# Peptides against a protein of PDB entry 3EFO: the designs that were tried, part 171

Target 1, 262 residues: chain A of PDB entry 3EFO
Amino acid sequence: SQLADLYKSCETDALINFFAKSAFKAVLHQPLKVIREILVNQTAHMLACYRKNCASPSAASQLILPDSMKVLPVYMNCLLKNCVLLSRPEISTDERAYQRQLVMTMGVADSQLFFYPQLLPIHTLDVKSTMLPAAVRCSESRLSEEGIFLLANGLHMFLWLGVSSPPELIQGIFNVPSFAHINTDMTLLPEVGNPYSQQLRMIMGIIQQKRPYSMKLTIVKQREQPEMVFRQFLVEDKGLYGGSSYVDFLCCVHKEICQLLN

## One batch from the design tools (peptide; made by RFdiffusion4, then SolubleMPNN)

Design b2_p21_5_s1 (from b2_p21_5, 6 letters changed)
Fold by OpenDDE base, seed 4:
Structure b2_p21_5_s1 (fold): chain B 262 residues (1-262), chain A 21 residues (1-21)
Amino acid sequence: as target 1 above (262 residues)
Amino acid sequence: GLRVVSEEETDDHVLIHFEEV
């Protein structure tokens, strides 16, 4: 059907960009609660329409996403969890204004990365390969105490180290003997010069080259206080300031779809 | 409440199954 073809051709990243800019514009004239409700409603309506007109009959306990929109809910949740759309007093007006202005000027690719960071398991790097490691889902469940992860969202870059990260890798990256010796006040990696260090630098360079802003590097050690900031970028988890987890959001969307169709 | 039990990805769609808990 024509409608099915429309959904097939839908570009989720473009939609998220549109929704973000629309919502962030609306913040100036509408209550945040209303804006959030509209975003959820729009998401539910699009998916309800698909279920009604394009999808085969399914059980009420099932949520059906067209392939083209398989990541729509997760990105929408990320948008909803952005500080611009949160009313928590812990978030400064300046920060809200700053991020609002940033997103208002972002292209599709920039906004995609901004709302859903790239999280790379760099402890799995093959120094002989020029390929980037496959990104993992932005959730604490995807981290490991033995791992080292690079997170980037176009504005910030984090190097997260598990408490049990391999000493060999620590030595390779930082030229120190252990996790405890890592200086988290550093904003630049030392020039160690070994293949692993070079590979990591290359990856960081590739990520940076694709972005209009220079990303500040923050080194984060697991279980230290600064990790809390890093965890805010694990966007599929429950937000510190009241945002839902991805799973909770899916449930919310599903319920709303059911309400629309019943 | 609802929880996600399974997620199935096909060529055409993603199917998410919920369970009441």
Scores: peptide ipSAE 0.334, ipTM 0.891, DockQ to the pose 0.886
Fold by OpenDDE base, seed 3:
Formats: structure tokens, C-alpha cells, sequence
Structure b2_p21_5_s1 (fold): chain B 262 residues (1-262), chain A 21 residues (1-21)
């Protein structure tokens, strides 16, 4: 069917870019609440249409996502949780304006990375491998106190260290004996010269490659105050400023679809 | 409210099963 072909040809990353720019443009003329509602409605309508016209009959308790849109909800939720679309006094007008302008100029790949960061388990690095570690979901549930994680969204880079990070890795990266000795004020990793350090630097270089902006590195210790900023990039979790978790958003979308089809 | 009970991925779709809480 024509509709089935349409869904097969759908590029979620392009859609997210479109929705982001559309929404961020609309901020100038429409209330944020209305914009958010429109985005949710659009998401629900697309998925409802698929369910009605393309999907096999399923239970009302099930949400069916076409393969081409399997990650649409998570990215849409990230968009909805962006500071540009949130009216909170804790978020400065300047910050919203800045991010709005940035996204308005982003290509498809850039916006995708911006809304959903890469989170890499650095503590699992194989120094003999040229492959990047597999990214994990951007959620606190994927972190570990024993782990070291690199997060990047095209604008910022964070190196998160668990309180129980292996001393050997800490020494390998920072050339200090323990977690407590790590200086979080540094924005560059020291040139330690061991294979692990070199590989980490290489990975950081690869991540930076082809990105239009230089990502500043922020070193974050678990349970220290700056971790709060880092946690805001764990986009699948509930946001500090009222954004839903991914799971909550899925529930919301499901309910909306049911309302449309019933 | 709803919670996710299961998530199944096939070649052409993802199925997410919810239950009422």
C-alpha cells in the first residue's frame, strides 16, 4: 500500500530534525504548552495511522511501532524535554535562546546526536581493539559506581566517574592514585602515555571528528554537585524540570493513540 | 497508570505491551 511504502521510507532522524526546527520556530509565536501538545499529537497521529492501516490487529494494551519509527518516541521525548520547550524559571532565557539558535542550524545527524547523546562505557575499553565500545542507553540505570562513562552530544563532552571506579583506570587516565585525587577543574586529559589513555584519547577524537563544534570536556565525579548537570543528559530518565521519562512518554503516547482509534 | 510489561522487536515493527497499574 501507499501508506506502507511511506512508513518504510520514513527517516526518523530527518523527522526529528524537522519537528525540532518547526517547534523551535513556533516558540516565537505560540505558547509552549500548545507546541508540546502539537508534537505529542503529531506523534500519536502518525503511530495511530500505522496501527490502523499498516499493522496487524493487536491488543489495545499494546503499542506497535513501525521499524522506521522505533526510535521516534524516544527522540520526540528528548525534544519535548529540551530547555527550549520548557518554561521554567531555573532555565535562563539566554540558554533557551542559545540552544534554539543552535538547533535551527543543525543538520540531521547533528540534531540527532544533540537530542540523544552517546553514552560510552569507557571502563570496558579493549586496548587491543580499534572498535568503539557499544553505547548504552542514556539512563542512570545504565551507569555503575564501578564504571567510567563518556557522554557526548555534539556540544558537550562529559567523563563521568563512579565513586568506585577502578584505581588502575583512574591512574591510567589521570595519573593519580585514587578517585579523590581527580581534579574536576581540568578540561583536558593529561598525556599519560599508556595504551588505555591513548585509546581513550583516540575515541574522544573520533567522537569529535566531523562535529561542527568543539566539545568542551567536563570531568564529573559521581555524587558531586556537577553531576546534576550531567544527569540532565540522561535523557531517558525523568527530567529535573518536569520532563517525562521515556517510559512515561510511551505510556502517554499509547493513551493518545487509543483515544484516536477508539 | 500504565507500565511497560514487555518489549518485542521484529524485522518490521516493535511491540510494547502495557498493563494498568
Amino acid sequence: as target 1 above (262 residues)
Amino acid sequence: GLRVVSEEETDDHVLIHFEEV
Scores: peptide ipSAE 0.328, ipTM 0.890, DockQ to the pose 0.904
Fold by OpenDDE base, seed 5:
Structure b2_p21_5_s1 (fold): chain B 262 residues (1-262), chain A 21 residues (1-21)
Amino acid sequence: as target 1 above (262 residues)
Amino acid sequence: GLRVVSEEETDDHVLIHFEEV
């Protein structure tokens, strides 16, 4: 059917860009609560329509996503959790205005990376490989106290170090003897010159390439104060300011779909 | 961006494994 073909050809990255800009424009003339409700409603309606008209019959308890829209819920949740759409006094008007303006000017690729960061396990690097390590899901559950991770969203870059990060890697990256000696006030990595350091710098360079903004590097030690800021970019987790985890959002969407179809 | 590379059916939903694109 024509409708089925539409869902097959749907590009989630384009949709999220559209929804983001529409929502952020609406902030100027609609209450935030209404905007959030509209976004959830639109998500539920699209998926309900697919289930009703395009999908094969399945158990009512199962959430069915078309292949082209399998990542729509996760991106939509990220959008809903953005500071622009949250009604919390802890978030300044200036920060909301800043991020709103940024997103309003973003292309599809930029907004995709902005809402769902790239999280790379740096501790798994093969110095003989020129390929980037496989990204992991943006959740604390994917971190390791023994690991080192690089996170980037097109505007910010973080190097997160677990409390039990390998001393040899710390020496290789920072040229210091231990985790305790790492200076988190630094925004640049030293040029140590070993293969591991060189490869990390190369990866950082690749990530920075073709991005409209220069990403400032923040070095984050696990369990130190700056980690709180870093955790806000683990977008699949529950947000500090009341945003749902991805799992909770899936449940919410499923509930809405069921209500529409029953 | 993210894309789905694997799916696992659970009792209530499909768990999605993502790959960075």
Scores: peptide ipSAE 0.172, ipTM 0.792, DockQ to the pose 0.072; fails the geometry check
Fold by OpenDDE base, seed 1:
Structure b2_p21_5_s1 (fold): chain B 262 residues (1-262), chain A 21 residues (1-21)
Amino acid sequence: as target 1 above (262 residues)
Amino acid sequence: GLRVVSEEETDDHVLIHFEEV
């Protein structure tokens, strides 16, 4: 069907870019609550239409996402949780204005990375490989106390270290003997010169490549205060300022679809 | 409330199964 073809041709990244810019324009003349409701409704309507017209019959307890939109809900939730669409007093007007302006000028690739960061398990690096490690989902559940992770969203870069991260890797990255000796005030990694350090620097360079902004590096130790800022970028988790987890959002969308179809 | 019980990915779609808790 023509509808089926349409869903197959949909590009989620382009759609999210469109929704983001539309919503961020709308904040100038519509209440935030209304904008959020519209975004949720649009998401539910698109998926309800697919289920009704394109999908095979399935149980009411199941949510069916077309392959082309399988990541639409997670990105939509990230959009909904963005400070521009939140009316929390903890978020300054300047910060909202800044991020709004940034997103309004972002291309599809930039907005994709902005809303859903790359989270890379650096502790799994193969120093003999030229390939980047596979990204993991942006959730605390994917972190490990024994691990080291690099997070980037096009504007910020974080190097997160577990409390039990391998001393050998710490030595390789920072040229210090232990986790306790890592200086978190650093914004640049030292030139250690070993293969692991070089590989990490290469990865960071690749991530920075073709991005319009130079990403500031923040070194984060697990269980220290700066980790709170880092955790805000674990976008699949519950937001600090009232945003839903990805799972909670899926439940919300599912309920909305059921209401539309039943 | 609802919780996700399973997630299946096929060539054409993703199926997420929910259960009441």
Scores: peptide ipSAE 0.345, ipTM 0.896, DockQ to the pose 0.901

Design b2_p21_5_s2 (from b2_p21_5 with S3E T7V I15L E19R)
Fold by OpenDDE base, seed 4:
Structure b2_p21_5_s2 (fold): chain B 262 residues (1-262), chain A 21 residues (1-21)
Amino acid sequence: as target 1 above (262 residues)
Amino acid sequence: SLELVSVEETDDHVLYHFREV
């Protein structure tokens, strides 16, 4: 099941929204370290309570998430990895302030997309189908050098192209013969008019629908410098500015749970 | 340190298996 589908099936999205706004409010009067600790602790406590009261006995080496909480940790980690909660000098005060204000005004649907982007393998598109491709997890491990991916978080939209992207798709999207010919300075896709191009545009349109902000399109080539910006949205990976990978976060949460239950 | 070994996902739950390294 897609994370988005699962997330919408429960109230986890509402919880994340609440935690985000609470944390982002707290940054004005509490140290970031404390806020982060609280968020981790809250996550651990919720899961510990579930384990203690609802779950079947399991080994200490296991972490069990119920269906309703499957995506809670990943979103919590995304929240923790947001620049507002990172104490890094590389992050400008203005950027922190900007994102803080954005999130403080976001509804549940907006915040879930903001913290965990939608990443779509558009190279798998069936132009004869109206179905959107299934989103993949936001990790480099899910990218392919042969693939083309669309990432959107409600504020930004990226079209990422692998170095070995199919020339026919490149031609279809950009009307150029090869990867090297793609101009990454463009913010709009050309009107090529073929079925694949139209399908991609349709998908982009759907993603943009019902979003309060118009997402700027950034074309990203794999292995070029701007890809580093794109990679920051692969939220399950280790962050550039010290944010943990999702796996690392799970380990952290598991340790905390064990401490609570011992 | 802990290392994630495997992930099992069912309709009812997700199970993460860890080992000490």
Scores: peptide ipSAE 0.487, ipTM 0.923, DockQ to the pose 0.634
Fold by OpenDDE base, seed 2:
Structure b2_p21_5_s2 (fold): chain B 262 residues (1-262), chain A 21 residues (1-21)
Amino acid sequence: as target 1 above (262 residues)
Amino acid sequence: SLELVSVEETDDHVLYHFREV
């Protein structure tokens, strides 16, 4: 149908950029509660419209998303979890103002990466391949104590190391014998010169490419204090300052859709 | 409350299944 084609042509990234800027503009003259409600309602209405006009009949217990909109809810949840839209005393006014201004100037690609970071399993790298590893979902459930992950959101870059990271990879990346010897105060990886180190540096370079800001690298050891900062970028998990997990948000959206259609 | 039970992803759509708790 014509409507189905319209939804297929929808660019979720552009839509999220629009919603983000609209919401961040609205914070100047509307209560945060109202803004959040509007965003949730907009999400529900769009998906309800699709269900009503485009989707085949399904059970009330089901939520269907077209391919073009499959990431809309997750991005919307990320937007809702941004400090600009959260009213928490733990978040300074200066931080809110700073991030608001940043997003207001971001293009579509920048805002996409900002709201939903890339999380790459570095421990799976094939030094013989020029292909980037496939990104995993930004959730603690996707991490492994035996793994090494690179996270980037366009502003920050983190290298997360599991407590059981392979010693050979640690040696390859840091030129130290063990996890305990890794210096987390470093903001640059050493030039070890082996193929694995070179490949990792190449990947980091690719991620940095065409980004407006130079991303500072933070090395994070699992179960150490700095991991708390890293975990804030696992956007599909429950937020520290009141943001919902993606699963909880989906439940909320589904409930709203059902209310609209019944 | 609702609980997410399963997720089915195809080339054309994503389907979420919920149950009431």
Scores: peptide ipSAE 0.495, ipTM 0.926, DockQ to the pose 0.775
Fold by OpenDDE base, seed 3:
Structure b2_p21_5_s2 (fold): chain B 262 residues (1-262), chain A 21 residues (1-21)
Amino acid sequence: as target 1 above (262 residues)
Amino acid sequence: SLELVSVEETDDHVLYHFREV
């Protein structure tokens, strides 16, 4: 069907870019509450339309997403949780203005990465492989105290170290004997010269490629105060300033779809 | 209130199963 073809050809990243720019333009003349409602409604309507016209009959307790839109809700939630669309006193006007302007000039690829960061488990690196490690979902549940993770969103880069990170990896990356010896004030990794260090640097280089901005590296130790900043980029978790977790958002969208189809 | 029970992913679609709590 024509509808099915449309959904198959749907580019979620392009849609997110469009919705983001539209919403961020609208904040100048519409209440944030209205903008958020519109975004949720649009999401629900698109998915409801698919369910009604393209999907096989499903139980009321089920939410079905086509492959082309399987990441639409998570990106929409990320958009909704962006500081530009949040009216919290803890968020400065300058920060909102800054991020608004950034997004307004972002291309599709840039906005995709911006709203949903890459989170890479670098502790799993195979130094003999040319392949990048597979990204994990941006949630605390995907972190490990024994792990080391690299997060990048096109503007910021974080290297997160679990409290139980392997000493051999710490030594390989930082040339120090233990977690406690890592200096978090550094913004550059030392050139240790071992294969692991080289591989990590290569990955960082690849991530930086084709990005319009140079990402500053922040070293983050688990359970230290600066980790809170890092956690803000775990976009599938509950937001600090009123944003929902992805699961909660899915529930919300599902309810709205049900209302539309009943 | 809804609770997510399970997620099924295929090449064609993702299916979320909810239950009311």
Scores: peptide ipSAE 0.490, ipTM 0.925, DockQ to the pose 0.811
Fold by OpenDDE base, seed 5:
Structure b2_p21_5_s2 (fold): chain B 262 residues (1-262), chain A 21 residues (1-21)
Amino acid sequence: as target 1 above (262 residues)
Amino acid sequence: SLELVSVEETDDHVLYHFREV
């Protein structure tokens, strides 16, 4: 059907950019509660319309997303969890204003990366391959104590190290003998010169390429205090300052869809 | 409340299964 074709051609990243800018403009003259409700309703309405008009009949306990829109809810949840829309007292007015202005000037690609960071398992790097490692979901459940992960959202870059990270990788990256010897105050990786170090630097360079802002590197050790900041970028998890996990958000969206279709 | 039970992903769609808790 014509409607089905429309959903297939839907560009989720463009929609998120539009919703973000619309919402961030609306904060100037509408209550945050209303804005959040509108975003949830828009998400639910789009998916309800698809279910009603395009999807095969399914049980009321099921939520169906077409391939073209399968990432819409996760991005929408990320938008809803942004400090501009949360408005927690722990977040300064200046920070909210800053992020609002940033997003208002972002293109589609920039906003996509901003709302949903890249999380790369660099401990899985094959030094013989020139391919980037496949990104994993932005959740603590995808981290491992034995792993090393690189996270980037276009503004910040983090190198997260598990407490049980392999010493050989630590030496390869930092030229120190153990996890305990890593200095987290550094903002630049040493030029160790081995293939692993070179490949990591290459990956970081690729990530930085064509981004409008220079991303400062933050080294994060698992279970140290700065990890709390890092965890805020695991956007599928429940946020420190509020906001639902992705799973919780899906439940909310499903309820709303059911209400629309009943 | 609702709980996510399973996720099924195909080339055409993603299907989430929920149950009441």
Scores: peptide ipSAE 0.489, ipTM 0.925, DockQ to the pose 0.817

Design b2_p21_5_s3 (from b2_p21_5 with S3R L4I T7V I15L Y16I)
Fold by OpenDDE base, seed 5:
Structure b2_p21_5_s3 (fold): chain B 262 residues (1-262), chain A 21 residues (1-21)
Amino acid sequence: as target 1 above (262 residues)
Amino acid sequence: SLRIVSVEETDDHVLIHFEEV
């Protein structure tokens, strides 16, 4: 059907950009609660329509996402968890205003990366390969105490190190003997000159390439205070300020769809 | 409450199965 074809051709990244800008415009004249409800309803209605009109009949316990929209819920949850749409007093008006203006000027590619960061397992790098490592899901469950991860969202870049990260990699990246010797106040990696260091720097360069803002590097040690800030970018997890995990959001969307179809 | 039991990805859709807890 024409409707089925529409869902197949749907570009989620464009939709998220649209929803984000629409919501962030609406905050000036509508209550945040109403805006959040609208976003959830829009998500549920789109998916309910697909299920009703395009998908084969399935059990009530199932949520069906068309391939073209398989990431719509996760991005929508990220949008809902953005500080602009949260009503927490801990978030300053200035921060809300700043992020609102940033997103209002973002293109489709920029907003996609902003709402869902790239998280790269740097400890898995093959120095003989020029390919970027495959990104992992933005969740603490994908981190490892033995791992080193690079996170970037177009505005910020973090290098996260597990407490048990390999000493040889630490020496290769920072030219220090151990995890304890890493200076987290540094915003630049040293020019160590070995293949691993060079490859990491290359990857960072690729990530920075063609981005409108220069991403400041923050070095984060696991279990230190700055890790709390880093964890806010693990967008599939439960947010510090009351945002739902991706799993919880899926449950919410599923319930809403069921209500619409029953 | 609901929890995800399984996720199946095909060429044209993703199927998520839920269970009541």
Scores: peptide ipSAE 0.386, ipTM 0.913, DockQ to the pose 0.869
Fold by OpenDDE base, seed 3:
Structure b2_p21_5_s3 (fold): chain B 262 residues (1-262), chain A 21 residues (1-21)
Amino acid sequence: as target 1 above (262 residues)
Amino acid sequence: SLRIVSVEETDDHVLIHFEEV
């Protein structure tokens, strides 16, 4: 069917870019509440259309996502949780304006990474492999106190260290004996020169490649105050400023679809 | 409230099953 072909040709990253720019343009003329409602409705309508016209009949308790749009909800939720679309006094006007302008100039790949960061388990790094570690979902549930994670969204880079991260890795990365000795004021990793350090630097280099902006590195220790900033980039979790978790958003979308199809 | 019970992924689609809590 023509609809099936449409969904097959649908590129979620392009859609998110479009929705983001459209929404961020609309903030100048429409209330934020209305914009958020439109985005949710658009998501629900797209998925409802698929369910009605392309998917096999399913129970009302089920949400069906076409493969081409399987990540649409998570990205949409990230968009909805962006500071530009949130009306919270804790968010400065300048910050909203800044992020709005940034996104308005982003290409498809840039906006995708911006809304959903890469989170890499660095502690699993194989120094003999040329392969990048597989990214994990951006949620606290995927972190480990024994782990070290690199997060990048095209603008910022964070190296998160669990309180129980392996001393040997700490030594390898920072040339210090323990977690307590790590200086979080550093914005550059030391040139330790061992294979692990070199591999990490290569990974960071690869991530930085083809990005229009140089990402500043922030070193974050678990349970220290700066970790709160890092947690804001765990976009699948509940937002600090009232945004829903990904799971909650899926529930919301499901309800909307049911309303459309009933 | 709704809770996700299961997630099934195929080549063509993802199926998420909800239950009312």
Scores: peptide ipSAE 0.394, ipTM 0.916, DockQ to the pose 0.854
Fold by OpenDDE base, seed 1:
Structure b2_p21_5_s3 (fold): chain B 262 residues (1-262), chain A 21 residues (1-21)
Amino acid sequence: as target 1 above (262 residues)
Amino acid sequence: SLRIVSVEETDDHVLIHFEEV
């Protein structure tokens, strides 16, 4: 059907950009609660329409996402959890205004990365390969105490190190003998000159390429205080300031769809 | 509460199966 074709042609990244800018414009004229409700309802209605008109019959206990929209819920949840749409006293008005202005000027690719960061397991790097490591889901469950991860959202870059990260990799990246010797106050990696260091720097360069802003690097040790800031970018987890996990959001959307379809 | 039991991905769609806990 033409409707099915429409859903197949939908680009989630473009939709999220549209919803984000629409919501952030609405913030000036509508209560935050109303805006959040509209976003959830729009998500549910789109998916309900697909199920009703395009999807094959399925059990009521199932949520059906078309392939073109399979990542819509996770991005929508990230949007809903953005500080611009949250009314928490811990978030300053200036911070809300800043992020609002940033997103309002972002293109589709920029907003995609902004709402859902890229998280790369760099401890798995093959120094003989020119390929980038595959990104993992932005959740604590995907981290490893033995791992080293690079996170980037177009504005910030984090290098997260597990407490049991390999000393060889630490030496390769930082030119220090152990985890304890890593200086987290540095914002630049040393030029150690070995293949692993060079590959990491290359990856960082690729991530920075064609981004409108220069990303500041923050080095984060697991279980140290700065890790709290890093964890805020694990967008699929429960938010610090009342945002839902991705799983919880899916449950919410599923319930809403069921109500719409009886 | 609901929890995800299984996720099936096909060429055309993703099926997420829920159960009540």
Scores: peptide ipSAE 0.401, ipTM 0.918, DockQ to the pose 0.886
Fold by OpenDDE base, seed 4:
Structure b2_p21_5_s3 (fold): chain B 262 residues (1-262), chain A 21 residues (1-21)
Amino acid sequence: as target 1 above (262 residues)
Amino acid sequence: SLRIVSVEETDDHVLIHFEEV
């Protein structure tokens, strides 16, 4: 059907960019609560339309996402959880203003990365391969105490280290004997020069080259205080300052779709 | 409350099955 074709051609990254800019423009004229509701409603309406007109009959207990929009909910949730759309007093006016201005000028690719960071399990790197590790979902559940992860959202870069990170990798990256010896105050990795270090630096370079802004590197140790900041970028989890987990958001969207169709 | 019990991904769509708890 024509509608099916339309959904097939739908680009979520473009949509999220549009919704983000629209919402951030609306912040100046409408209450945040209203804006959030509109975004959720729009999401639900789009998916309800698909279910009604394009999808095969399904049980009421099922949420159906077209392949082209399979990541729409997660991105929408990320948008909803952005500080610009949150009215928490813990978020400064300056931060909201800054984030708003940034997004208002972002292209599709930039906004995509901004709202949903790239999280790379760099502990899995094959130093003999030029292939980048596959990104994992931005959730604590995907982290490992034995792992080392690189997170980037176009503005910030974090190197997260599990408490049980392999000493060999720690030595390879930092040239120190153990996790405890890592200096988290540094914003640059040392020039160790071994294959693993070189590979990591290459990856970081590739990530940086694709972005218009220089990303400051923050080294984060698991279970240390700065990890709290890092966890804010695990966007599929429940937000510290508000916002649902991705799962909770899916439930919300599902309920709204059901309400629209029943 | 609802929880996700299964996710099926095909070439055409993603099916998320919910269960009420």
Scores: peptide ipSAE 0.406, ipTM 0.917, DockQ to the pose 0.876

